# Peptides against a protein of PDB entry 6J54, part 213

Target 1, 223 residues: chain A of PDB entry 6J54
Amino acid sequence: NENLFASFIAPTMMGLPIVTLIIMFPSLLFPTPKRLINNRTISIQQWLIQLTSKQMMAIHNQKGQTWSLMLMSLIMFIGSTNILGLLPHSFTPTTQLSMNLGMAIPLWSATVFTGFRYKTKTSLAHFLPQGTPALLIPMLVIIETISLFIQPVALAVRLTANITAGHLLIHLIGGATLALLNINTMTAFITFTILILLTILEFAVALIQAYVFTLLVSLYLHD
Target 2, 42 residues: chain B of PDB entry 6J54
Amino acid sequence: QFQFTGIKKYFNSYTLTGRMNCVLATYGGIALLVLYFKLRSK

## One batch from the design tools (peptide; made by RFdiffusion4, then SolubleMPNN)

Design b2_p25_7_s1 (from b2_p25_7, 17 letters changed)
Fold by OpenDDE base, seed 3:
Formats: C-alpha cells, sequence, structure tokens
Structure b2_p25_7_s1 (fold): chain B 223 residues (1-223), chain C 42 residues (1-42), chain A 25 residues (1-25)
C-alpha cells in the first residue's frame, strides 16, 4: 500500500534533491521565439498565451496589466507542471502543499498589499459589504477579515487537493486494473475504461486548476 | 445616491467612505480592547 | 467592482465554452 504514495515522495539522488530540476524542466518546453515565423509548436504556444493573456487582462486596468507577465508565467508554470505530472511514474511538484503555499501566500499578499496601496479606500470598503445592517457590521467585518486570510490557504489547498486526488484515483484504478487482469478480463476492461476516462478528466482538471489559480490571483489583484 | 446626515454620514454601510470608516472603527475598537486587556494584565 | 468582475469572468467562461463547443462541432 505504500507504493501508492511513492509518487508523492520528493525524489532525491545521492542526497541531492531533484525537485529543483523538475521545477525548472517545464521552462524548457516553452522556448522564446527566435524568428518571425516560428515552428508550429512555438506558434501554437504563442497563440495560446496571447488568447489567455487577452482574456485575463481584459478585466484589469492599465496598472493591473503590469502583472500580465507574472500571471501568464504562473499559469504556464502550473499548467505545464500539472500536465507533466500525469505522465506515468512522474512527480508533480504541485502535489506538495508547501510549494502551492509558497506560490499562493506571496502572490496573495502582493495583490492585497497592492490593493491597499493604490486603492486604499476601496480595499478597506471590501471588508464591509454594501447594505449591511448596522448591528451586524462589527461581526461581518471580522468574518470578512478572516475570509481574506483564508484566501491563500484555500488557493493552495484547492490546487493541491485536486491534483493529489486525481493522482490517487489514477493509481488506485490502475492498480485495480492490473490486479483484475489475471482474475477477470471483463471487469479489468471496465476498470481500464474508467481509468482512461479518469486520465482524460485529469488532463482537463490540470489545465482548469492552473487557470483557476491564476484567475483567483488576478481577481484578488483587481478587488 | 443616498443622502445621510449626522453620524450616518460618516458611518454607513452604503457609501464607500462610510464603509471604510466602519471598518476602521471596528479595527480601532478591537485594538483598543486588546490594549485594554494588555494593560490590565500588566 | 467585484460584481462587475464576476460578470466579466462569467462572460469569458461562457465565451470559452462556446468556442470549445464550436471546435467540437
Amino acid sequence: as target 1 above (223 residues)
Amino acid sequence: as target 2 above (42 residues)
Amino acid sequence: ELEELAKKLLDMINSTFETLLQLLS
């Protein structure tokens, strides 16, 4: 049963962590354009980045659009790492809560502090929804403050839980399929079909979670 | 737009300034309470 | 502002789904 969680252990070689190399590997998949007319792969990547940047930055003002590079790099990083994590026997750094917290907390704090710096009045007003009864104002302000501090935790846990749960399901169903191959071929075929459907779903989840993570960071920036 | 007079002009849940003042007042009250208990225990 | 942002997000999501549906069709 310990083999089910072996994929979540941080890989090390000769006592040296390979996590750094794994984290930096996705950057090699997105090379910078060298000429005006690039290869099909680079063209598709640039097209996708342009579309996503257009959608994400359409919400923000000119000052908020300064964060476009960071947000696009974030979505590309999380998306690529999540997709690579679906490869057989691969390690996904995004399954580690420490990594997701390491990304969520600084980005969240940066967005919140940016909001307080440039839009102090509006940001402070967000702690009290419009139309709140006067008697509930103190309690609601406290709840909204707590809700604000829960945002980075929820952001990190959401990504970690979705990716981790997906990997666990793939391992469990895959292990069940292998076990049933020697017992009943019909049931093994059914479980294998479910495994294929789950893998397709996890590919979608990997991209969606990357998008949602970046989108929420962008949303906190806009306020 | 709502037209408030008196204390409601500065502390209301409808206007942006009023909401901000309510938040600041709440935090100020909490800070004063914390300071009171801290000074009391001293 | 949050409500306006939410509306914009919903519009973008709907537009994305419509594009995906067009690609699948």
Scores: peptide ipSAE 0.017, ipTM 0.643, DockQ to the pose 0.020
Fold by OpenDDE base, seed 2:
Structure b2_p25_7_s1 (fold): chain B 223 residues (1-223), chain C 42 residues (1-42), chain A 25 residues (1-25)
Amino acid sequence: as target 1 above (223 residues)
Amino acid sequence: as target 2 above (42 residues)
Amino acid sequence: ELEELAKKLLDMINSTFETLLQLLS
């Protein structure tokens, strides 16, 4: 039913899209520190950013660490948008495949081209795993080439599908709970409990998907 | 650490250079096949 | 090493998901 997917429709007000405002809203939650000792909230944010930055850049050399700012901004953006999307009656931009493709394709292409530019030999060698039988080399090279082109698609679809599926489940169970309130209170209470647990799960999924998305981009950069 | 001689020296699945050459050879072969069929169609 | 790290991270993620799913069930 179209009513189930109403939450995924791009919101507009008076015919003007407000999606841009929604996308920019998370940026307001992360102000730039101006003091040596900031507030508790900002301090915690900076601490988390530093921790995640250390973890993400641990696999990269100095040249790869130049991407730290981009990768950290990406994970913060996706993570914040995903978390905000779990708020009641909210719109999650990351549920839109177009948005995720818009992020995945340029980042993937940048990583691939960067690899070919600075490490051409290694990048070309990645199309053939080590120790492959001689007869399977041509076929495997083709498969790996196709796999490479599927990477940006998989990157976008993974994020979109997981977040979208979670939202759908929350809405379905929530709707069922409301419907059962007038039928059987006990059953409604059970479904409500499931809804709460599922919501907690989706919070975890939201953060994990943001991390996985950024991590995979980082891995593609490292090759 | 594998000592390859002859064609295996340049085309192997163990050495980085060998893997690269195999990939290039595969792409070259595919390109030649496509070119052949394209020219044959004329 | 990078592939191993990635695999470990993926395993951790999967284990976390499985644990959460078990809690939901």
Scores: peptide ipSAE 0.027, ipTM 0.672, DockQ to the pose 0.019
Fold by OpenDDE base, seed 5:
Structure b2_p25_7_s1 (fold): chain B 223 residues (1-223), chain C 42 residues (1-42), chain A 25 residues (1-25)
Amino acid sequence: as target 1 above (223 residues)
Amino acid sequence: as target 2 above (42 residues)
Amino acid sequence: ELEELAKKLLDMINSTFETLLQLLS
């Protein structure tokens, strides 16, 4: 019971939390290029960043493109932490709801306040969908207002739940495979194959969730 | 193009200004209701 | 376009999960 969730406990070394070091570690994997012609690994990284940046900012106006650096740093941070979290017995900061809320709430509030500052009329109009019957206007405005405040919660919970569920499945199937090795080697081989397929899926999910998180933040910016 | 007359000119769900006014009116109504109940409890 | 892209991504995720469920069944 406790052994299943032991991997989600915040790691400490000599009584000091090392979570801050783990959070800063992914930034070391993306060094700043020092030459015009970089190494193959750095060139691929810069190429991927440029492709994702062009895709994300293609819909944005010039004023919205000022958020490109923050959005790209966010997707790189979440993506790298999620992938590193798939390592055996590793701790993923994104599995902590407090971490995700700490990122989602400020970013969501910044996008909403930016919308009210520069596009006040459009932002207020989004609380009422076009073509709504007159009798349903007050109720729908209230529902849409509540929906707005649920957005940061849904954003954080979605990321946390998807990554946590993936880790739990890997641990459960992995534990079952080890238990079946001494009982029936044939069934253990089948469960091991499923574990491999699940691991490949979780790699894809880790990248997709990072992209979806950033995409939704970008979507809230443009309304 | 929509041609609205009277109150529908300012409060409609089709124009941007009309939608904005409807939202402001809804928030104003809720604020007045909350204020009424708060003053009533005193 | 962004909403359409989000819908496409959601469909891709759902298709992947459905494929996984079919393999597990």
Scores: peptide ipSAE 0.056, ipTM 0.660, DockQ to the pose 0.018
Fold by OpenDDE base, seed 1:
Structure b2_p25_7_s1 (fold): chain B 223 residues (1-223), chain C 42 residues (1-42), chain A 25 residues (1-25)
Amino acid sequence: as target 1 above (223 residues)
Amino acid sequence: as target 2 above (42 residues)
Amino acid sequence: ELEELAKKLLDMINSTFETLLQLLS
């Protein structure tokens, strides 16, 4: 069991946290374009960024579009870290709940605060859904208030749980395949096939979770 | 679409203003209750 | 409108996950 969770231990060098370097590493994978026509890889990268940007910011007005840079940087960061974390024996910072909370709480608070600053009336009205019976108003307002405070927790846990569960499954199935190689090669082949399919799924999940995380932040901003 | 009169004009679950007022009234009521119990214990 | 948008997005996400799960099954 200790070996199973070894991949989730924060790495350190000489007592100094190397996690900071790992977190900053994905930034090197996104260089700024310098030419009118860049190489194919950078062009595709920029194209994807533009597509995601248009998709996410379509729900926002002009004031909300000011958050486009931050939201795009967030999705690129989370997405890149998640993908890099799928490398064998790599450490994914997004598997750490502390990191996800560290991102979710400030972003959530910023969105809520922005909503109260510029749309106070609408933001307060969101605590009470339309058409609520009069007798249920006090209780429902309390429930909606609690729901609001659960949002950052749910945001962080969702990302952490999905990425962590995926990694655990890959490790477990991978270990099972290795163990079955000496027992039954046929079953090992089946398990290996499942492992391959699971890894492909985890690549998709890594990207989707990054998108969902950023999208939910964007939706909270839209209120 | 909605024509409210009396207290329903200000406290309703359909209009934006009505919803806001209901929320504020709820929070205000809770705050007053908490304050009452706090002062009562002294 | 926001609720409808959220529902649409959630349905899209759920359909994607279901498709992926079907591919794995």
Scores: peptide ipSAE 0.044, ipTM 0.683, DockQ to the pose 0.019; fails the geometry check

Design b2_p25_7_s2 (from b2_p25_7, 18 letters changed)
Fold by OpenDDE base, seed 4:
Structure b2_p25_7_s2 (fold): chain B 223 residues (1-223), chain C 42 residues (1-42), chain A 25 residues (1-25)
Amino acid sequence: as target 1 above (223 residues)
Amino acid sequence: as target 2 above (42 residues)
Amino acid sequence: ALEELAKQLQQAIESVFETLLLLLS
């Protein structure tokens, strides 16, 4: 059981944490454009960023579109780290709940504070749904307040749980395939096939979770 | 479109202003309750 | 409108996952 979670332990080399380097590594995959017409890879990246930016910021007004840079950087960071984590024996920082909380809490607080600053009336009214019976108003306001505080936790846990579960499953099936190689080659081949299909699924999950995380932050901003 | 009179004009769950006032009133009530229990414990 | 958009997105994601699960099965 300890070996199952060994891949989720923060890697260190000579007592120095290399997690910082792992977190910074995805930034190297997105070089800054130098020319008006860049390489095909860079052009595709910029095109994808533009499309996602247009899609996510379409629900926001001009003031909300100021968050485009931060949201795009967030989705690129989470997406790239998740994809890199699917490499064999790779460590994904996003599997650490502490990291996701570290991202979710500031972003959530920023969205909530910006809402109160620019949309005070609407933000306060959001704690009470329309058409609520008068007797349920005090209780419902409390529930909505609690719901607000659960948002950053849910945001972090959702990302962490999905990525961690995927990695755990890949490791389990991978370990099973290695164990079955010496027992039954035919069964090992079947498990290996399942592993391949699972890895493909996890690639999709990695991108979806990155998108959902960023989208929810954007939605909280819009209120 | 909703016609409210009296207290319902200011405290309702249909209008934006009414909802805001209800939330503020609820928070104010909770604050007063907390203050009451704090003073009572002394 | 935002709630509807969120619901639509959730349904789309769920449909994709269901399709992927069917492919895995």
Scores: peptide ipSAE 0.106, ipTM 0.702, DockQ to the pose 0.018
Fold by OpenDDE base, seed 2:
Structure b2_p25_7_s2 (fold): chain B 223 residues (1-223), chain C 42 residues (1-42), chain A 25 residues (1-25)
Amino acid sequence: as target 1 above (223 residues)
Amino acid sequence: as target 2 above (42 residues)
Amino acid sequence: ALEELAKQLQQAIESVFETLLLLLS
């Protein structure tokens, strides 16, 4: 079991944390545009960012659109790290629950506090769904309060669990493929094919999870 | 659309203000209960 | 619109998970 999770250990070289460099590396893939008409790669990136920004900001008012920069940076960071994490034997920072909690908790708290600060009545009203029978009001308020506090945990765990599970599967099937190379070539080829399909699926999962994470943060802000 | 009279005017699950008041009342009640048990221990 | 987007997202996630489960089985 220990060797199965070896890929999830934070990499260090002579006691120096390489994790910092790994986390910062995706930023190099998204250079700032310096021209009105940029290269194809940069243009595509900017186009995608613009599209996602329009979709995410559609749910917010003018005041909420102030968070656009933060939300876009978040989705770009999570998405890029998740995609890069699918490289063979690569370390994915988003597989670390501590990192995801470190992102989720502050963002969640910021959204909740923003809601209470500018929309106090609406935020407080969300603890009680509309149309609740009078007898169930106290219990339901408690449940909704608990649900609120579970949000950051769910946000972090969802991202971590999905990416971690995907990586684990890739490593397991990859290891099995390598083990079968000298045992049965035919079965090894089959497992390799499955690995390829799984990898493609994990790319989709990586993008989806990045989007979900950012979207949920946005939704919590919108309340 | 809902016409409430008396206590229902301020504490209802249909209006925004009513829902807010219900939440506040619930929290207040819980706080008082906690305070009661805390003082009872003394 | 938000609810519809949420539903679409949920369906996409569910489809991915179902596929993953099928791969695991």
Scores: peptide ipSAE 0.143, ipTM 0.711, DockQ to the pose 0.018
Fold by OpenDDE base, seed 3:
Structure b2_p25_7_s2 (fold): chain B 223 residues (1-223), chain C 42 residues (1-42), chain A 25 residues (1-25)
Amino acid sequence: as target 1 above (223 residues)
Amino acid sequence: as target 2 above (42 residues)
Amino acid sequence: ALEELAKQLQQAIESVFETLLLLLS
């Protein structure tokens, strides 16, 4: 059914890119702190940012911690857009593969180039695992090189597929629930319960995928 | 820990420097092969 | 370790997918 994918069509009004406004909207939900003790919502947000920052930056040295702002902004952006996308009949830009590739490729390139710049020996050595038999070295180096170039694609596709699949499932079960309301109320209630459980799960998935995306970008910086 | 002599000193899969050299040698070999096929066609 | 964290995250994602598959079936 073409109607199933209608929610994934990029919204445009008279050809104007409303997508730009949708992408910028999550930024309004995270105002900058102005007081020592802010509102409860802002305090919780800051606490979560600090918690995730501690976890992600514990992996890196002082030079790697320079990426803290970029990584935290990335996780906040992806997380907020994913959560907002779970609203009924909402459009999530992160469901678009083009957007995720636009984020993944530059970030991946930056991490790879940063690795080659500051840890040249380690980065080059990463193409060959330790203890590899001499005869398998050329083939394994080629495989690792290919694996490196697949990383940005896998990163983007993983995020897109997980969020898109969740959205499709919510729409399908939601549509089935609405259709069953006029047929059998008991079955509709069961389907509605499943929908609630699924929505809770998708909230968790949205946050996890944002974290995984950012974590993998950070991990690639590790070499 | 690891004592390598001769070519194994520079090309080994255990030391960091050896691994780096192996990677560079592999890329160099591939580049030379590509260059050979390009020059052969012309 | 980072690898252990990655494995835990992967297991969590897999459990989510399994749950989704069960819901679809």
Scores: peptide ipSAE 0.127, ipTM 0.704, DockQ to the pose 0.019
Fold by OpenDDE base, seed 1:
Structure b2_p25_7_s2 (fold): chain B 223 residues (1-223), chain C 42 residues (1-42), chain A 25 residues (1-25)
Amino acid sequence: as target 1 above (223 residues)
Amino acid sequence: as target 2 above (42 residues)
Amino acid sequence: ALEELAKQLQQAIESVFETLLLLLS
């Protein structure tokens, strides 16, 4: 079963971390516009970025909109890496839990810290929902506190699990199609069709998970 | 909309300040318990 | 609006998970 995860091992050249280059590669796909009327691809990218920006930042006040640049860069990074990870036999950094935790924990801590700095009373009040019976207040506050600390873990695991599961399915079904080519061509064709449908689904999942990750970070900031 | 008097004014689950005070009270209680066990060990 | 967005997001995620579970079964 370890062979199934061979594609998820971090690639290295003589011990040097190539992962850093892989992580930085998606930035090359989003060049800065230099013309008033750019290429069609750049125009579409800018349009999509602007649409997503309006949707995510609409929930935030003027102070929260300061995070717009960071959140948009995050969604672009995660989305691009996830999509590139769907390439055959490619390595997706977002499949690594360590990477997702490395992103989630600092961002989560920053959002929580920002909440305590500017809205201390509201942030503290979120540990106790409205209308709670008096007898359940101490226990519920403790549970909500624990829930707060689970947020970064859940955020990272959700992204990692969804992308990893999809990636594994593509590899497994892809391998099955190749194996069935020599056994039953008709079954192989059916499996290949499923693979195509699955890849399309995973493209959607890749974008959705990137959006969800960024949205939850922004939501935690908004409280 | 809610008129609370006495202890309920400061510790309630409906107002923002009340919820905050309840949270602080719970944390304070936990801190006191931890302090008690530390002092007991000595 | 936020609650509605959250509900829509949850429904989308649930549909994706259901599809994935069907593929895994």
Scores: peptide ipSAE 0.171, ipTM 0.716, DockQ to the pose 0.018

Design b2_p25_7_s3 (from b2_p25_7, 17 letters changed)
Fold by OpenDDE base, seed 3:
Structure b2_p25_7_s3 (fold): chain B 223 residues (1-223), chain C 42 residues (1-42), chain A 25 residues (1-25)
Amino acid sequence: as target 1 above (223 residues)
Amino acid sequence: as target 2 above (42 residues)
Amino acid sequence: ALLELAKLLQEAIEATFETLNLLLS
């Protein structure tokens, strides 16, 4: 069991955390375009960024579209780290709850503060759903306030849990496949097929979770 | 569309302004309660 | 549709994680 969770331990070299380098590594995979017609890889990246940007910013006004750069950088970071984490024996920083909280809490706070600054009336009104009976107003306001503070926690935990669960499942099935190679080749082949299907699923999950994380942050901004 | 008179005009759950005022009033009430208990214990 | 898919995947992952936790406990 300890060997299964070894992949989730933050790597260190000589007592120095190399996690910082791992976090910065995805930035190298997305160079800034310098030509009108770039390489195919860069063109695809730009195309994807444009599509996602168009979809996420469609729900925002002109002022809200100022956050486009932040949201796009966030989705690119989380997406790239998640995809790289699916590599064999790789460490995914997004599996660490501390990192996700470090991203979620400031972003959530920024969205909440932005809402209070530019849409004060609407933001305050969100603590009370429309049409609430008068007697239930105090209780519902309290519940809604608590719900607001749970948002950053839920955001971070969701991302962490999804990515971590996927990794654990891949490791377990992968380990089972290796163990069954010497016992029953046919069964090992079946488990290997399941592993392949699961890996494909986890690729999708990695991208979806990145998108959902960014989308929820965007929705909190929109309120 | 909504015809509210008196205090209902300012404190209602249907209008945006009314909802805002209700929220503020709730927070104010909670703050006063906390203050009361704090002063009582002191 | 993407949100629904994401929710479905999330539920599946959570269920799997719970099962794995039970097996590893």
Scores: peptide ipSAE 0.168, ipTM 0.732, DockQ to the pose 0.019
Fold by OpenDDE base, seed 4:
Formats: C-alpha cells, structure tokens, sequence
Structure b2_p25_7_s3 (fold): chain B 223 residues (1-223), chain C 42 residues (1-42), chain A 25 residues (1-25)
C-alpha cells in the first residue's frame, strides 16, 4: 500500500521540509483589510467569518466570547488547508495525525483548564451525571474521566480520518480512470464522472470537518 | 428541589455539590488504593 | 440542516472506509 499512501508523505526539497511553507500558505489567502470598503473577495471572507463567529459564539457567555478569535482562526486554518488539499497532486497537512494532535491537544487542554479555573464545581460535577445510582458512581466517574481523555484523540482522529479517506478515494478513482483510458474509454469516462462527483463531495466534507472540529472545541469550552 | 438528609446531603448524584463531592471522594479513594498497592509492593 | 448534512456525510465516509477496507483486503 506504499503507492496509495505515497501522496501522504510529507514533501521535502533537498532534505529540507517544505511542510512548514505549505502550512503557512493559507495565511496568504486571507489578507487583512486595509480600507473601510474592501475588495469583494475580502468582504465575502469577512462576512463568512462574521456569520460563523455569531453562530459558534451564540452558545457562549461573555467570557466565552473571548475565544472567538482563536476559534475563528482555527476554522479558517483548517478549512483553507482542507480545500487546498483537494488541488491536484497537493499535500494536505491536515491528513497528518501528528498535526491534528498538535492542534487538538493544546486546545483541548486549554478548554479543560479554563473550565476548572472558572467553573470548578461544574467541571467536577460533569464527571458524574445526574441521577446515577449510588452503586454505579465510582465506575461511572472513572468512565467519564477516561472519556475526557479520549476527547482530544477523537477530535484529531475524526478530522484526520475524514480528510484522509476522501483523499484516498480520489486518488484511487483517479488512478483507476487513468488505467482504464487505455483499456475501455467508456468505462474510464464513467469513473471520471464519479471522480468529479466525489470531488464535489470532498469539498463539502472539507468545510464540514473544519466546522465540526472548531465547534467541538467550542462546546468543550462551554461545558 | 431535592431534600437530602445525612450523608446523602453531601454525597448525592442530583445536586451539584453532591456530585462534586462524589467525584472527589472517588478520586480520593483511587489515590488511597494506589498508595496501598505502592506500600504493599515495598 | 448543517448537522443533518454532517451526519449524512459521516455515514458516506464510513461507508467509503468499509469499501476501501474490502478492496484493500
């Protein structure tokens, strides 16, 4: 399966990792506004950011609104990287589990620590659901504690798996299409059509996964 | 609106304070168990 | 609506994983 996962190998040039540049590239697509009335592209971007910000922060109190900048930055980063990853023969950094863990763990820990700092009683109470029979309390507390530590893993794996699966499927169908060009042109055309439909789906998946990732981080903060 | 008496007042799964105390008690118990096994192994 | 769409996409992705696993086995 080395050929299948070859596209997921971190690219290097002359032994130097260019992944850092790839990760930083999406930042160039979102320039800071300099005028009151900006270009249409910038205006649309800010409008989208504002809409998503209002939607995500609606569940938070005023103190939670402080995280708006961080969460919006996160969704823009993940979303842009995911979309750019759908370009032909491009490398998607978010397919790397290490990267997603590097994002998920600090954010998760920040939310948990913030919860314990400002809502200590409520945070501790979350380890025990209401109405639990007395005999099940110790076991349930342990399970809930384990569940807490699974959260960052689930957050990272969900994003990684969804994006990676889409990329794998695109590569497989694309490779099949190329192979069938010399065998049966009609079948190749059918597979190519499927590839196009799949690509459209992956664009939606890319945006949704970015949103879900950010939303879950926000929800953990709220809890 | 729950009324609890005795130990149930402090350790219950319905009130916020009760739930907190239960969690703390559980962690305390686990800590004691860990200490017990640590001392036993010595 | 977005949650519903997300669930549908999740199901599709899971089905894709199963299919890929079958093909790779």
Amino acid sequence: as target 1 above (223 residues)
Amino acid sequence: as target 2 above (42 residues)
Amino acid sequence: ALLELAKLLQEAIEATFETLNLLLS
Scores: peptide ipSAE 0.158, ipTM 0.732, DockQ to the pose 0.017
Fold by OpenDDE base, seed 5:
Structure b2_p25_7_s3 (fold): chain B 223 residues (1-223), chain C 42 residues (1-42), chain A 25 residues (1-25)
Amino acid sequence: as target 1 above (223 residues)
Amino acid sequence: as target 2 above (42 residues)
Amino acid sequence: ALLELAKLLQEAIEATFETLNLLLS
């Protein structure tokens, strides 16, 4: 069991952190276009980015559309790192809660402060739903305030927990499959089939979690 | 379109301004309570 | 459709967490 969690330890070489290089590696997978008509792969990539950008920015005003570059970079970063993390025995930086908190908290704070800066009245009024009985107003305001502070925690924990759990489960089932190869071939085949299905599911989860993370940040900005 | 008079004009749960004032009043009350307990402890 | 897919995946993730919790217990 200790060997299972060893994969989540930050790798170092000669006392130097390799994590920085691992985090920067996904950026190499997305080269900048140099031609008006690029290669097929680059064209598809740009097309997907444009589609996702249109979908996410459709709910925002012109002021909110300024965040498009940041949101797109965020979804591409999280998505690429999550997919790369599904490689066997690879280190996934997004499994580290500290990293996700380091991303979620500043982004959440930026969205909240942006709301207070440009929509002060609406932001303050959001702490009290319309039509609340007078007796419940103080309690409800407190609850809503607490709910606001839970948002960055929920955002970070959701991403980290989903990726970590999926990664851990793949290793567990993979280890069980290897152990059963010498015991029962039929059972090992069934376990291997489950592993394949699980990996497909984790690919979908990786993409969706990246999207949800970015979408929620965008939604908090829209509020 | 609610027309409130008196105190209800400033403190209501239906208008945007009223809701904002209620929130500010709640925060102010909590701040005063915290201040009271802090001064009492000293 | 995407929201429904997200909900379905959320349920699947929750089931995965439950399974993981059972395995780690």
Scores: peptide ipSAE 0.225, ipTM 0.734, DockQ to the pose 0.018; fails the geometry check
Fold by OpenDDE base, seed 2:
Structure b2_p25_7_s3 (fold): chain B 223 residues (1-223), chain C 42 residues (1-42), chain A 25 residues (1-25)
Amino acid sequence: as target 1 above (223 residues)
Amino acid sequence: as target 2 above (42 residues)
Amino acid sequence: ALLELAKLLQEAIEATFETLNLLLS
């Protein structure tokens, strides 16, 4: 069982963690534009960022637009790390719950505090759904309060679990494929085909999870 | 739409202000209960 | 459509995670 999770152990070199370098590596893939007309790759990146920015900030007012840079940087970071993590025998930092909590908790706190600062009445009212019977008000307020505190946990766990599960499946199916290469070539080929399909699925999951993570943070900001 | 009179005007689950007041009242009540149990132990 | 796809994929991943968790337990 430990061998299955060996790939999720933080990589170290001579006792020094190289996770920092792995986390910083995606930033090199997104260079800052220096010209009005950039290379094709940079232009495509800017185009994608612009499209996603328009979609993400469409639900926010002018004050919410201030968070555009932060939200876009978040989605780019999570998305890039998730995609790079799907490389063979690569380490995905987002599979670490500590990293996701480190992102989710501050962002969640910022959204909650921003809500209380600028929309105090609305934020307080969110603890009580509209039309609640009078007798259920205290209980429901408590439940909604608990629900609020579960939000950052759910946000981090969702991202971590989805990415981790995908990686685990890839490793399991990949290992099975390698084991079957010397046993039954036909079965190994079928398993390999499943692995390819699963890999494609995980690419989609990687992007979706990045989007969902950013979207939920944005929604919490909007309240 | 809704015409509330008396206490229902300030504490209702339909208006924004009413919901806010209900939440504050609930938290206040919980705080008082916690305070009561804290003082009871002494 | 993208939201629906995201939800479906999320459910599939969650179900797979639960299955894997059961197998590894």
Scores: peptide ipSAE 0.193, ipTM 0.741, DockQ to the pose 0.019

